# Ledger of designs, part 52: peptides against a protein of PDB entry 6J54

Target 1, 223 residues: chain A of PDB entry 6J54
Amino acid sequence: NENLFASFIAPTMMGLPIVTLIIMFPSLLFPTPKRLINNRTISIQQWLIQLTSKQMMAIHNQKGQTWSLMLMSLIMFIGSTNILGLLPHSFTPTTQLSMNLGMAIPLWSATVFTGFRYKTKTSLAHFLPQGTPALLIPMLVIIETISLFIQPVALAVRLTANITAGHLLIHLIGGATLALLNINTMTAFITFTILILLTILEFAVALIQAYVFTLLVSLYLHD
Target 2, 42 residues: chain B of PDB entry 6J54
Amino acid sequence: QFQFTGIKKYFNSYTLTGRMNCVLATYGGIALLVLYFKLRSK

## One batch from the design tools (peptide; aimed at target 1 T32 Q46)

Design b2_p19_5_s3 (made by RFdiffusion4, then SolubleMPNN; from b2_p19_5, 13 letters changed)
Fold by OpenDDE base, seed 4:
Structure b2_p19_5_s3 (fold): chain B 223 residues (1-223), chain C 42 residues (1-42), chain A 19 residues (1-19)
Amino acid sequence: as target 1 above (223 residues)
Amino acid sequence: as target 2 above (42 residues)
Amino acid sequence: MFEEISQIYQYLVLLLAQL
């Protein structure tokens, strides 16, 4: 059981934590364009950023579109870290709940405060769903208030759980495949096929979770 | 839109202003209750 | 050829198991 979670321990080199370097590494993969016509890799990156930006910011007003840089940087960061985490012997910072809370809480608080600052009336009204029976109003307001404070936790836990579960599953199936190689090659081949399919799924999950995280932050903005 | 009269105009679950007022009233009531119990304990 | 395929298979399994 200790070996199962060994990959999630924060790595150290020479007694010094290298987590900071790992977190900063994905930023090196996205250089700023310097030419009118860039290389294919940069062009694809810019195209993806433009598409996602257009899609996510379509629901926001001009003031909300000011958050485009923050949201795009967030999705690129989480997405890149999640994808890089699928490399063997790699450490995924997003598997750490502390990391995800560190992102979720400030962003959530910023969106909530922004909402109260610019749309106080609508933000306060959001605590009471439309059409609520009069008898349930006090209880529902309390529940909605609690729900608001659960949002950053749910956001962080969702990302952490999905990425961690995927890594654990790959590790378990991979370990089972290795064990079966010495016992029965046919069963090992079947297990390996499942492993390949699972890894493909995890690539998709990695991107989806990045998108969902950013999307939910965007939805909380309500600008 | 619904036409409300009297107290329902200000406290309803359908209009934006009504919903806001209901929320504020709820928080105000809770605050008053907390204050009451705090003062009573002294 | 079969030995090479087996080695590649084992290597890939080992690589993926280290995720």
Scores: peptide ipSAE 0.044, ipTM 0.674, DockQ to the pose 0.013
OpenDDE base, seeds 1, 2, 3, 5: peptide ipSAE 0.036, 0.019, 0.027, 0.017; ipTM 0.661, 0.661, 0.670, 0.647

Design b2_p19_5_s4 (made by RFdiffusion4, then SolubleMPNN; from b2_p19_5, 12 letters changed)
Fold by OpenDDE base, seed 3:
Order: C-alpha cells, then structure tokens, then sequence
Structure b2_p19_5_s4 (fold): chain B 223 residues (1-223), chain C 42 residues (1-42), chain A 19 residues (1-19)
C-alpha cells in the first residue's frame, strides 16, 4: 500500500525540495526561435502553438486575445509536465492538488474580475439564464452563483484526478502483470497488453487534460 | 422585440437589464434577510 | 534466447509498474 503512493511524494534531495527544479525543467524544452527556418523540433513546436492559439483565440475579441500569451504558456506548461510525468520514476507536479488549485484559482479570479470590470452588465446577467420563469429566478440565481464558485475547484480537481488516476492505474496493472508472471505467463501477457494500451491512453489524456484546462479558462474569460 | 410595461420592464428574464436587476434584487434580498437574522439574534 | 526475452519482458513490465 505504501508503494502505491510513493510516486506522488514530493522528492527531496539532501533535505531540499527538488520540486522547483522539476517545475522549471519544461521551460528548457521550448527554446526561443532565432532563425527564419528552425530545426524540425522547434518548427513542429511553433506549428502546434500557432494551431492551438488560432483555435483558442478564435472566439475572443481583440481584448481577449491579449490573454493569448498566458493561455499558451499555461497549456505548454501543463502539457509538458504531464508528458514528462509519464517517464519512469518521474514526479508529476500536476498530481498535486495544491499546484493545480494554485493555477486555477488565480486564473479563474482574473477572468471573473475582468468580466465584472469590462462587462459588468453582461456578467451580472449571466447569473440568470435567458427566458427563465419568474418564479424560478431566485433559486436559479443561487444555483448559478454556487456553480460559479465551484468552477475553480472543478477545474483543479479534474486535472488532478485524471492524471493521478492514470498513474495509479498504470502502477496497479503493472504490479498485477508482475505478480501474474510467476503464476501464468499467458494471463500476464494479456495484462501487459492492457498496460500498453493504457499507457498510450495516458499519453493522450496528458495532452487532452492540458488542453481542456486551458480551454475552460479561456471559455470563462469569454463569458 | 420584447415590449415590457410596468414592473416587467425592469424585472424580466429576457433583457440584459432585466436579468441584471433580477440578480441584484435576489442578492439584495438575501443580504437583507441575513442582516435581519443577525439583528434579531442580538 | 527465451530466458533473455523473458528477462527483458520482466524488466519492461517492472519499469512500467514503477511509473
């Protein structure tokens, strides 16, 4: 049981937390372009950034597009950390709910405050869906208010739960495969096949969760 | 295209102004209720 | 060769289990 959660313990070296170094490491993987025609890796990275930027910013006005840098940095950070977390014996900071809340709460607060600042009338009106019967207005406003405050928590928990669950599942299935190797090799092969498929899925989940997290933040900004 | 008269002009679920006023009215009502219970407890 | 393949298989599974 202790072995199941060992991968989620914050690593320390000589009594000093290495978490800071792990968080900074993805920044080294994305160098700034210096040439008109860059290396294949940098070109692919820039292409992906441009593609995602176009898709996410298509729904925003010019003022909303000022957030492009922050949103793109966010998706790159979460995506890279999640992918790097799938390496053996790696620590994924995004499995820590504290970090995800630390990202979600300020971003959510910023979007909400920006909405109230520039579009006060529309933001207040958002608490009441259009066409609501008069008798349901007070109850619905309360529900919508609660929904708003749950948004940052849901955003953080979604990311944390998906990444953590994936890691745990890989660990459990991997442990089961090792145990079955001594009992029945054929069943161990089946479980190993499942493990491979699961790891492929987790790579996809790692990217999707980064995208969804950023997209939802962007969507809250649009509202 | 919605022409509202009277109180419905200010409190409706179809116009932005009406929706805003409804939201403000609900928050104001809740605040007054909370204030009432706090003052009653003293 | 079967023993080497089995050892490699065990090693890979162990690496994945340590994720």
Amino acid sequence: as target 1 above (223 residues)
Amino acid sequence: as target 2 above (42 residues)
Amino acid sequence: MFEEISQLYRYLVELLARL
Scores: peptide ipSAE 0.037, ipTM 0.676, DockQ to the pose 0.013
OpenDDE base, seeds 1, 2, 4, 5: peptide ipSAE 0.012, 0.012, 0.013, 0.014; ipTM 0.630, 0.626, 0.635, 0.629

Design b2_p19_6 (made by RFdiffusion4)
Pose (drawn by RFdiffusion4):
Structure b2_p19_6 (pose): chain A 223 residues (1-223), chain B 41 residues (1-41), chain P 19 residues (1-19)
Amino acid sequence: as target 1 above (223 residues)
Amino acid sequence: FQFTGIKKYFNSYTLTGRMNCVLATYGGIALLVLYFKLRSK
Amino acid sequence: SALAFALAVLFQQVSELMA
């Protein structure tokens, strides 16, 4: 009975303040120059695009490359609005589940209607995988179509559920420091756990590769 | 002028990308079950 | 509508930056 942890019971609030100012704000963190040589703080923003525009370009290699100039604007928005909210009292719009159901459905159904306006037969004849055996036709086309309509729910719920799971361990491991007016040796170990956990919560950039890229495989497979 | 800088881009991919009616139908029906549960409290 | 407006402004800035 040496080190007794404590806890504080308090409601964890994902309130909803005025949001249309908070959405527009990580657009004016990125300027655009009308010059040749630029001013060494856009110039490391302009080099960071020319890397990851060479990885969502190399797989497709079609006349479906026209679509890929928009997919690098989808990686900077939820690459910035997941990184801004690590600050002390900031608010992330990709916490709420509302706009992610508007980011998955207007993009996912923009992919199944891409081959249906050109191919019209073999886009969902991709449901035919191989040289057809006889004992498993109805066990297949009720499986590969129930794992198609999962995809918009499987694209938007995997983003909201772990972004807000990073904010609760910020509060609860951080709120147990404030309520640790018991023995003071264990206060520094909970603080040291925090400043490791904030380094893991820069995997909020690593969860944007897993949104644009399974949108490219959900685009390169259909088209 | 927030149009003609990206007007060549719109009619290219908004043929399949501007289908927010399925989002508007799945959003408008999602408005109906919450006003109904508060009506029955 | 505010998300489609913010994504159109970011897309115009990325198209001027890649020119």

Design b2_p19_6_s1 (made by RFdiffusion4, then SolubleMPNN; from b2_p19_6, 15 letters changed)
Fold by OpenDDE base, seed 1:
Parts: sequence; C-alpha cells; structure tokens
Structure b2_p19_6_s1 (fold): chain B 223 residues (1-223), chain C 42 residues (1-42), chain A 19 residues (1-19)
Amino acid sequence: as target 1 above (223 residues)
Amino acid sequence: as target 2 above (42 residues)
Amino acid sequence: DVLLQTLSTILRKLLELLS
C-alpha cells in the first residue's frame, strides 16, 4: 500500500523542495555558546558533546584527534535528524539511502585516503591478517580488498535500513491500533502498548545508529 | 620479534613489512594476469 | 580482522594436520 511509504516521499511546498531546509534545520538546535556560563539546556548539550567526544576520540592519537570536529558534527547531525524524524508526521532525511551514501562515501574515502597517505605501510598491511598461511595469502588479500569496498555500502545501508524499518513498524502498529480501536478495545490496548515500547526502542535506535555510524567511521580511520 | 631468513624475510604474514610486500605482490600478480589475458585476446 | 585471524588460525591448524 502506497500509504505506508507516504512518509518517505520527499516533501515539496509549492513545487519547491523543502528537503534542504529540513536537512539544515537540526543546525538551529545547537546554537553557539556566548557566555562562560550558558543556559541550562546549552550547558547540558555542551556537556554531552564533550562526554561523547572524549569517549569517541579516546582510541585515537593526537594526530587522529584532528577528526574530532568532523566526527562530532556527524554524530550530532545524524542523531538530531533521527530523533526529529520520530515526531509525528515528520520526514526523516536519513531514511533516504542517497543521503546516507552521500555521507558515507566521502567520509570513507577520506579515511582510506588519510590512511594511505600517512600510514601507507600499516594500511597496506591491513589487507593481510597476521599469521595467514602462505597458500591462502592471495585469496585473503582479495577478500579483504572486497571487504574494504563494501564498507561504505554497509555503513549507509545499516543506517538507512534501521531507521526506515523503525519508521515502518511504528506506522504499521499505529495503523493497526487505530483500526482495532473500533473493533476490540482490549486488543487495541495491547497493540498500543507495543507501539509505545517500540517508540521507546526507536529513540534508542536513533541514537545508537548515529553513534555506530560515527564510531565505524572513526574505526576505519584508526584501522 | 620474529627473525626470518631468505625469501621469508621479505614475504611473510607476520611482520608489517612482510605483509605489505605480500599485498603488493598479490596486486602485481593480478595486474600481470589481467595484462596477459588482455594481450592474449589480441 | 578478528574473524579473519580466527579463520587463518583454523586454516593453519588444518594445514598442519594435513602436512
């Protein structure tokens, strides 16, 4: 039924695409601090950003921590868009595979290029795990090469699939709940409870997927 | 840590340099095979 | 990497048994 996928259609207003505005909207939720002691909400946000930054960049050296700004901006963007997408009748840009590929491919390419540029020996050696039997070296190198090129695809698909599946489930269970309200109140209550639990789960998934996406990019950089 | 002699010194799956050389050799071999089949088809 | 190393270790052991 086309009604199930109506929420995933790119919204337009008066023939003009508003997707660009939706993508840029999360930036307004994170204003730049102006005071030493900011508002409570801003202070909490800054605290969370610092906390996550310390955790994410703990695996990197000083040179690798140069990517801290990029990675933190990425996680904040994906996380905010995913959370905002859970609002009723909202459009989530991260449900679009094209967008996630547009983020994954450049970031992956940058990490791979950075690895080859500054750590050429380690990056090349990464295609062959330690202790491989001599006869299996060519095959394993090929497999690792293929695995490398699958990384950006897996990165984008993972995020897209998780967010999209969550949205579909919420819509399906929500629609079922509404349909059962006039048929069986008890069953409708059960489905509604499931919907609530699923919504809570999707909030967690939204944050986790943002974290995993950024973490994997960071790990690819670390190699 | 590991001491290798002969050809194993340059091509091994334990040392960093050895692993790198194995990867390069694999890519070189594939390139040569592709080149061979390309020239053979002519 | 861990999976590949594990697989490599298994294959090494198998080759040792065969040889």
Scores: peptide ipSAE 0.031, ipTM 0.725, DockQ to the pose 0.014
OpenDDE base, seeds 2, 3, 4, 5: peptide ipSAE 0.027, 0.027, 0.026, 0.030; ipTM 0.722, 0.725, 0.724, 0.713; seed 3 fails the geometry check

Design b2_p19_6_s2 (made by RFdiffusion4, then SolubleMPNN; from b2_p19_6, 15 letters changed)
Fold by OpenDDE base, seed 5:
Structure b2_p19_6_s2 (fold): chain B 223 residues (1-223), chain C 42 residues (1-42), chain A 19 residues (1-19)
Amino acid sequence: as target 1 above (223 residues)
Amino acid sequence: as target 2 above (42 residues)
Amino acid sequence: DVLLQTLNILLLKLLQLLS
């Protein structure tokens, strides 16, 4: 069991944590464009970034589009870290709840604060859904307030749980496959096929979770 | 769309200002309740 | 009616939480 969860422990080398290097590594995979016509790899990356940026920021007005750089950097960071974390025996920083909370809480607070600063009436009105019966107003306001404070927790836990669960399944099925290689090669092949399908699914989940995380932050910003 | 008079004009769940006022009133009521219990326990 | 509305609101909030 300890070996199973060893991938989720902060890696150390010579007694020093190397998590910082792992976190910084994905940024090296996305070099900045230097030409009007870049090479194919950078062009594809920039095209994807532009496409996702256009899609995500279409909801926001000009003031909300100021957050485009931050949101795109966030999705690229979470996405790249999640994808790289799917490598065998690799450490995924986003599997750590502390990191996700540390990332979600500031962004959430920033969005909430921005809403209260520039859209005070709308922000306060969001604590009460439109058309609610008069008798339910106090209770609903309380529930909505609690819901607001649950948002960062849900945002962090969702990302952490999805990535962690995926990693656990990959490790479990992978370990079972290795154990079955010496017992029954046919069943091992089946489990290996399931492992491949699961890894493909986890790649999709990794990207989707990054997108959802960023989208929800953007949605909270839009109020 | 909606025409409100009296208290419903300021406290309603359909207009933006009405919703805001309801929220503020709710928080104010909670604050008063907390204050009451604090003063009573003291 | 009020109870049903409250339950619907709570359900929607739970769905928003889990989505």
Scores: peptide ipSAE 0.204, ipTM 0.811, DockQ to the pose 0.019
OpenDDE base, seeds 1, 2, 3, 4: peptide ipSAE 0.215, 0.186, 0.172, 0.190; ipTM 0.822, 0.822, 0.823, 0.826; seed 1 fails the geometry check

Design b2_p19_6_s3 (made by RFdiffusion4, then SolubleMPNN; from b2_p19_6, 14 letters changed)
Fold by OpenDDE base, seed 1:
Structure b2_p19_6_s3 (fold): chain B 223 residues (1-223), chain C 42 residues (1-42), chain A 19 residues (1-19)
Amino acid sequence: as target 1 above (223 residues)
Amino acid sequence: as target 2 above (42 residues)
Amino acid sequence: SVLEETLNIILSKLLELLS
C-alpha cells in the first residue's frame, strides 16, 4: 500500500518541507504583461483569463464584481496545480484534503459573511425555499441550515476526490502497462491506449474541477 | 403581489419578509427549547 | 400535491449536494 500512495506523500528535503515551493511554483507561470503587445504565449494566457473572467462574473452585479480578482486567482491556481499534478510521479498539492479545506472554509465563510452583511434579508430567507408548506417549515429550515454547513466540506471533498482518483488511476494503469510490457505486448498496448485516453480525460477534469470550485464559491456569494 | 391577511402576512413562505420571519421564528423556537432544557437540568 | 412538492424539494437538495 505504500507503493500505491507513494505519490501522495508530501515531499521533503533535508527535513524541510518543499511543499511550499511546489505551491508557489504555479505563480511563476503567469507573469505580468509589460508591453502593449506581448509574446504569443502571454497573449493567449491573458486572452483565456479574460474569457474566463467574463464568463465567471456574468452572474454578478457591479457590487459582486469586487470578488473578481480573488475568484480568478483561485481558478488559475487550482487549474495550474491540477494540470501540473498530472505528470507521472509528481506531487499534486490539491490532492491534500487539508489544503482544499484551507481554501474552501475561509472562502465559504467570507461569502456567507458577505451575504449576511449586505443582503441580510435575502440570506436569511434563503434558509426557507419559496412555496414550502407551513407544516414543513421548521424541518426544512433545519435541513437547509445543515446543508449550508456541509457546503465547505462538500466543496473540498469534491475537488480532492476527483483529482486524487484521477491521479491514482493514471499511476495504476501506468504501472500495469509497464509490468505488462515483458508479459504480453498486445495487452500492454491496449492498456497504454487506455492510459492515454484517461490522461486526456484528467486534463479536462482538472480544468472542470477548478472551474466548478470557483463557480460554486461565486454562486454561494450570489445567494 | 400576494395578498395575505392575519398571521400569514408576517409568516409566509412566498414573500421575502415572510420567509425571513419564519426562519427567525424557527431559530428562536430552537433557542427557547435549548434554554428550557438547560434550566430544567438545574 | 404537498407530498410531491416536498419530495421535489428533498430531491433538489440531494442533487445539489451530489453535483
Scores: peptide ipSAE 0.246, ipTM 0.816, DockQ to the pose 0.019
OpenDDE base, seeds 2, 3, 4, 5: peptide ipSAE 0.231, 0.199, 0.164, 0.212; ipTM 0.817, 0.812, 0.802, 0.796

Design b2_p19_6_s4 (made by RFdiffusion4, then SolubleMPNN; from b2_p19_6, 14 letters changed)
Fold by OpenDDE base, seed 1:
Structure b2_p19_6_s4 (fold): chain B 223 residues (1-223), chain C 42 residues (1-42), chain A 19 residues (1-19)
Amino acid sequence: as target 1 above (223 residues)
Amino acid sequence: as target 2 above (42 residues)
Amino acid sequence: SVLEETLNIILLKLLELLS
C-alpha cells in the first residue's frame, strides 16, 4: 500500500520541504530571449508559445487579450510540470489536489468577478439559458448556480485525476515489468511494450490536460 | 427582435434583460423564503 | 416535451461536468 503511493509523497530534505524548489524548477526551462535570433531550442519554444497563444486567444476580444499572459504562463507551468512528472520515480506537484485547488479557485473567482464587473448583464443572464420554458426558470437557475460553483472543483479534480491515474499506471506496469523479468521474459516483454505505449499516451494526456485546464479558464472568462 | 408585452416584456427567457430579471427574481424569491423561515423560528 | 427538455438540460450539464 505504501509502495503504491510512495511517488506521491511530498519530498523533504532534512525536514524541510523541497516542493517549493520543484514548483519553481520549470521556470528555469524557459529563459528570456537575449538575441534577435536565438538558438534552435529557444526558437522552437517561442514558436510553440506563440502558436498556442494565437489559438487560445482567438476566442477572445481585445479586452480578453489582457489575460493572455496569465493563461500562457498557466499552460506552460502545468504542461511542464506534467511532462517532468513522467520521469521514473519523480514527483509531480500537479498530482496534489491542494495545489490544483490553489490554482483553480483563484483563477475561477477572478474570471467570475471579471465577468460581473465588465459584463454584468451577460453574466447574470448566463444563469438562465435562452429559450427556457417559463415553468422551469426557477429550477434551471438553481441548477446553473450549482453548476457555477462546481466548476472550480471539477477543474481541479479533472486535472488531478488524469495526471495521478496516468502516473500510477506507469508505476504499476513498470513495477510489474521488472518483477516479471526473472519469471517470464515473454510476458515481461509484453508488459514493457504496454508501458511504452502508455508512456506515449501520458505525454499526450499531460499536454491535453494543461490545454483543457487553461481553455476552460478562458471560457469561463468569456462566459 | 422579439416583441413582448406586459409582464413578458420584463420577464422572458429570450432577451438579455428578461433573462437577467428572471435570475434576480429567482434569487430574490429564495432570499425571501429563507428570511421567512428564519423569522418563523423566532 | 417539457420533461424531455428538462432531462436534456440535466444530461448536458452532466456531460459538461464529466468532459
Scores: peptide ipSAE 0.286, ipTM 0.831, DockQ to the pose 0.019
OpenDDE base, seeds 2, 3, 4, 5: peptide ipSAE 0.267, 0.247, 0.232, 0.270; ipTM 0.831, 0.829, 0.827, 0.819

Design b2_p19_7 (made by RFdiffusion4)
Pose (drawn by RFdiffusion4):
Structure b2_p19_7 (pose): chain A 223 residues (1-223), chain B 41 residues (1-41), chain P 19 residues (1-19)
Amino acid sequence: as target 1 above (223 residues)
Amino acid sequence: FQFTGIKKYFNSYTLTGRMNCVLATYGGIALLVLYFKLRSK
Amino acid sequence: SSLYEEIMQIFNFFVFFLA
């Protein structure tokens, strides 16, 4: 009975303040120069694009490369609006489940209608995988079509659920420090757990590769 | 001038990318179940 | 530099469309 942890009961609030200012703000963190040589703070932003524009370009290699100049704008927005919210009292728009159901459905249904306007038969004849055996036709085409319509829900819910799961362990491990007016040796270990956990919460950039890339596989497979 | 800089890009891919009507239908129906539960409290 | 300018024009419009 040496080290008794404590807890504080308080509501964890994902309120909704004025959002159309907060959305526009991580656009003016990135400037654009009209000059040849640039000023050494855009120049490491301009180099960071020329890396990851060479990985969403290399798989496709078609006339579906026209679509890929928009998929690097989708990586900078939720690459920034997940990284801004690690600050003390900031508010992330990709916490709320509303705009992610508007990021998945206008993009996911922009992929099944891409081969339907050009191929019209073999886009969802991709439901036919192989040289057809006889005992498992109806066990297949009720499975591979129930794992198609999962995809818009499987794209948007995997983003909102773990981003806001990073914010609660910031508060609850952080709020247990403030309520630790008991023995002071264990206060530093909870603090040291925080400053490790904030390094893991820079996997908010690593969860944007898992949004743009399973949108490319959901584009490269259809087209 | 927030148009002609990206007007060549619109009619290229908004043929399939501007289908927010399915989002508008799935969003408008999602407005209907919440006003109904508060009506029945 | 023309590729970075085209990406940033699409990025500003995408953010404005979301707003």

Design b2_p19_7_s1 (made by RFdiffusion4, then SolubleMPNN; from b2_p19_7, 13 letters changed)
Fold by OpenDDE base, seed 4:
Structure b2_p19_7_s1 (fold): chain B 223 residues (1-223), chain C 42 residues (1-42), chain A 19 residues (1-19)
Amino acid sequence: as target 1 above (223 residues)
Amino acid sequence: as target 2 above (42 residues)
Amino acid sequence: NELFREISEIYDYLVKLLS
């Protein structure tokens, strides 16, 4: 069972970590537009970026919309890395909790700090939900404070768990399919069909988790 | 919408200002408690 | 970096435990 998680170890070449190159690789898939009318691939990419940007930044005012570049780059990075991670024998950096924490904590702290700087009154008021009975106010304020500090952890763990679980399932079902090829070809075919369906699902999960991660960061900024 | 008088005007869970004051009061109380135990231990 | 290293060690331990 040790081979089950072998794909999640940090890859190295000649003792040097390749993870840095893997993290930077998705940026090569999104070249900057250089023409008024680019090719179809770049046009679709720009259209998707613009569409998601308008959708996500609709909840923000002018000051909040200054984060559009950061949030769009974040969703593009996470989305591309998650999709590329579904390739065979590929390493997904977002399966590493340290990677996701490295993204979540700074972004969370920045949003919280920005909120306290420009919306101090509203930010402080968020520690006490509206309509709370008087006797529960001190306890609820403490709980809400703890909840605030759990947000970056939950953000990182959510992304890590979803992507890791998907990869594990693909690995397990794929391994079972290969093992059953020499035992029962009919059962192997059924398992292979499940693998295909699961792979399609994981493509959707990869994009959804990227969106959810970015959306939650955006919501924290809005609050 | 809500009309509060006295202490409820400043400390309530319905108005934005009231909620803020409640939070600050809670943190202040905790800080004072921590300070009290720190000074007591010395 | 030290915190992330520690978290990574815990993560690796959990992965080994689950394997």
Scores: peptide ipSAE 0.134, ipTM 0.747, DockQ to the pose 0.021
OpenDDE base, seeds 1, 2, 3, 5: peptide ipSAE 0.090, 0.082, 0.024, 0.089; ipTM 0.726, 0.725, 0.713, 0.709; seed 1 fails the geometry check

Design b2_p19_7_s2 (made by RFdiffusion4, then SolubleMPNN; from b2_p19_7, 11 letters changed)
Fold by OpenDDE base, seed 1:
Structure b2_p19_7_s2 (fold): chain B 223 residues (1-223), chain C 42 residues (1-42), chain A 19 residues (1-19)
Amino acid sequence: as target 1 above (223 residues)
Amino acid sequence: as target 2 above (42 residues)
Amino acid sequence: NKLFEEISKIYKYLVELLA
């Protein structure tokens, strides 16, 4: 059954990892505009980026909006890699927990440290919810502290689990449909229909997870 | 909206400053406890 | 039994991926 998980193995060529090239590939899909009025495809792309930027940064003040470039690049990167990963025989770097932790931990740390730097009083007060009874203050502060450190882990695991689970289901149901073609055509048709619906769902999940990941990072920045 | 007097003025869960002080006090207390047990074991 | 074995393999892979 290791064949089911072969798609999650990091690809290599002549013993050298080509994962770096795969990670850099999505950047080629987003060319910079050179004209005042670009072609239809680039115009739509820029329009989508502008819309998402307005939605994401609406909750931030002017200083928080300085992160807009990084957050937009993050959502575009994760979204593009997730969608490209749904292609047949493709490898998605976001299925690797190491990749997601490599993004989550630095971004989380940056947001936490920026919070302590510019909003020290508010950040410290965040460890204690407002209106807490005096008896529960010590316990709740500890719990909130632990919750803070779980945030980067939860952020990475959420993305990894959703993308990985989706890929596994597509492969499993796809394999089942092929096997059922020779056994029962009717059941194979049903499973194939489920596969189509699942693939559509995974496209949505790919975009949603990219958005949620970026949104949570933005939320932590806003505190 | 909230009027506190005495020790509740500095340590409360309603004001921003009060919440901050409570957090610092809890961390300080934990640090002192850890220090106490480390010194006691010697 | 075969289904449980396959599910177990998936869980093992997920645990390894998360480790």
Scores: peptide ipSAE 0.106, ipTM 0.722, DockQ to the pose 0.015
OpenDDE base, seeds 2, 3, 4, 5: peptide ipSAE 0.019, 0.072, 0.093, 0.017; ipTM 0.628, 0.650, 0.652, 0.621

Design b2_p19_7_s3 (made by RFdiffusion4, then SolubleMPNN; from b2_p19_7, 12 letters changed)
Fold by OpenDDE base, seed 1:
Structure b2_p19_7_s3 (fold): chain B 223 residues (1-223), chain C 42 residues (1-42), chain A 19 residues (1-19)
Amino acid sequence: as target 1 above (223 residues)
Amino acid sequence: as target 2 above (42 residues)
Amino acid sequence: NELFREISEIYNYLVLQLS
C-alpha cells in the first residue's frame, strides 16, 4: 500500500521543507561541557564519546587521528538520527538514500584522495592483493578497481536498507497487532511480543549501523 | 622474505613496488587498447 | 499476487529513492 511508505516522505510545512530543521535537531541533544564536573547525563555522553573515540582511532596513526573529530561527529549524528527515528510518527533522514549518499560519497572520496596523496604507493598496491598468480593479475586489478567504486554505494545502501527495513517491519507488525486485537487476542499478544522484540532489535541496529558506517569510513582512510 | 631478479624484480605480486608497477602496467595496457580501437575506427 | 505486489512496491520505492 502507498500508505506503507507515507512515513518516509519528506515532511513539509506550508510548502517549506522542514527536513533541514530535523537534521539540525540532534545537535541540540549534545551540549558542550561548561563545567569541570557536569550533569550526569552530559558526563555519560562525554564518557561514551571518549570510549568510542579510543576504539575507533586505535587503528590509526597520528595523521589518521586528525579525522577523529569528523568520525565522531558522524557517528553521533547518524546514531542520534536513527534512534530518534524510532519514535512514533517520526521521520528519519537516514532512510533517504540521497542523504546517505550525500554523506558516503564525499567521505569516501576524501579518504581515497587522502590515501593517494600521502600513501600513493600503498594505495596503488591495494588494487592487487599479495601473492596473486601472474595470469590473474590483470583481471584482479580490474575487479579491485570496480570494488573500490562500489564501496560508497554499498555504504549508503547498507545504512538505508537496514534502517528502512526496520521501520517498515515495525509499522507492519504494529498494524497487524492492532488488526488482530478485534479478531484474536491471543494471536495479537504474540504479535505484540514480536513487535517489542523487534523494536529492541531496531534500537541495536540503529546504533550498529551508525558504528559500521563510521568504522568503514575509518577503515578506508586507514587503507 | 622473497628475492626477485630480472623482470620479476619490478613486476611481482609480493613487494609493494612490484604490485604498484603491475597495477600501472594494467591500466596502461587498457588505455592503449582503448586508444587503439578508437583510432582504428577512424 | 500479493507478494509480487509488495515486491513491486518496494522496487518502486527504491526507484524513487534513487531519483
Scores: peptide ipSAE 0.135, ipTM 0.751, DockQ to the pose 0.016
OpenDDE base, seeds 2, 3, 4, 5: peptide ipSAE 0.125, 0.059, 0.088, 0.124; ipTM 0.750, 0.735, 0.745, 0.730

Design b2_p19_7_s4 (made by RFdiffusion4, then SolubleMPNN; from b2_p19_7, 10 letters changed)
Fold by OpenDDE base, seed 1:
Structure b2_p19_7_s4 (fold): chain B 223 residues (1-223), chain C 42 residues (1-42), chain A 19 residues (1-19)
Amino acid sequence: as target 1 above (223 residues)
Amino acid sequence: as target 2 above (42 residues)
Amino acid sequence: NKLFEEISQIYNYLVRLLS
């Protein structure tokens, strides 16, 4: 049905794009600490950010740890937008491939260029794995070069596909549940149970995809 | 640990410098091939 | 015919995602 994809259309009000406001909205959910001992909710947020920061930056040197602010802001942004997108009748900007490409391509290019700038020898060596037979060197170098350029696309598509597929499934199963309520209540109950399990899964997927996206960007920076 | 002599010292798939040189040689070869075919058509 | 319509919808959706 055409109505299936209606939730993925960019929302507008009187012809004005509201997408900008939706993108900026998650920033309001993370206020800056003003006191030494903050509220319970703010303390939990700061604690989670600190834990994720320690995990993400543990593999980086001092120079790579300069990207900590960027990576933490990225994971918080993607995670918050994905979670908010699970609300009924909500629009998720991360379902748009253009949005994800807009984040993936600059970050990927920045990491690649940073690598070439400060670790030129190591970066060039990554195009050829160690221990490669002599006959396979030219072919493998070409393949690795192509693989490098596929990275930003794969990063964006992975996030887009996972979030979009989850939303579609929730809508489909939800619609089926409502339709089955008038036909067979027992089957509707089963479908509803699946819907609940799926929603829990999508909450996990939303956080995991945010983490994976940030982790891969961080990994490319480390390489 | 590996010990390389001769051409393998500069072009090998084990050392960092060797891998870099192999990559540069591959790109250089491709560029020369493209240039050759481009000039051949003229 | 039904399958082609569904595929067409998916295609149009993907095109919209790229725009």
Scores: peptide ipSAE 0.098, ipTM 0.737, DockQ to the pose 0.015
OpenDDE base, seeds 2, 3, 4, 5: peptide ipSAE 0.084, 0.074, 0.094, 0.067; ipTM 0.737, 0.725, 0.735, 0.714

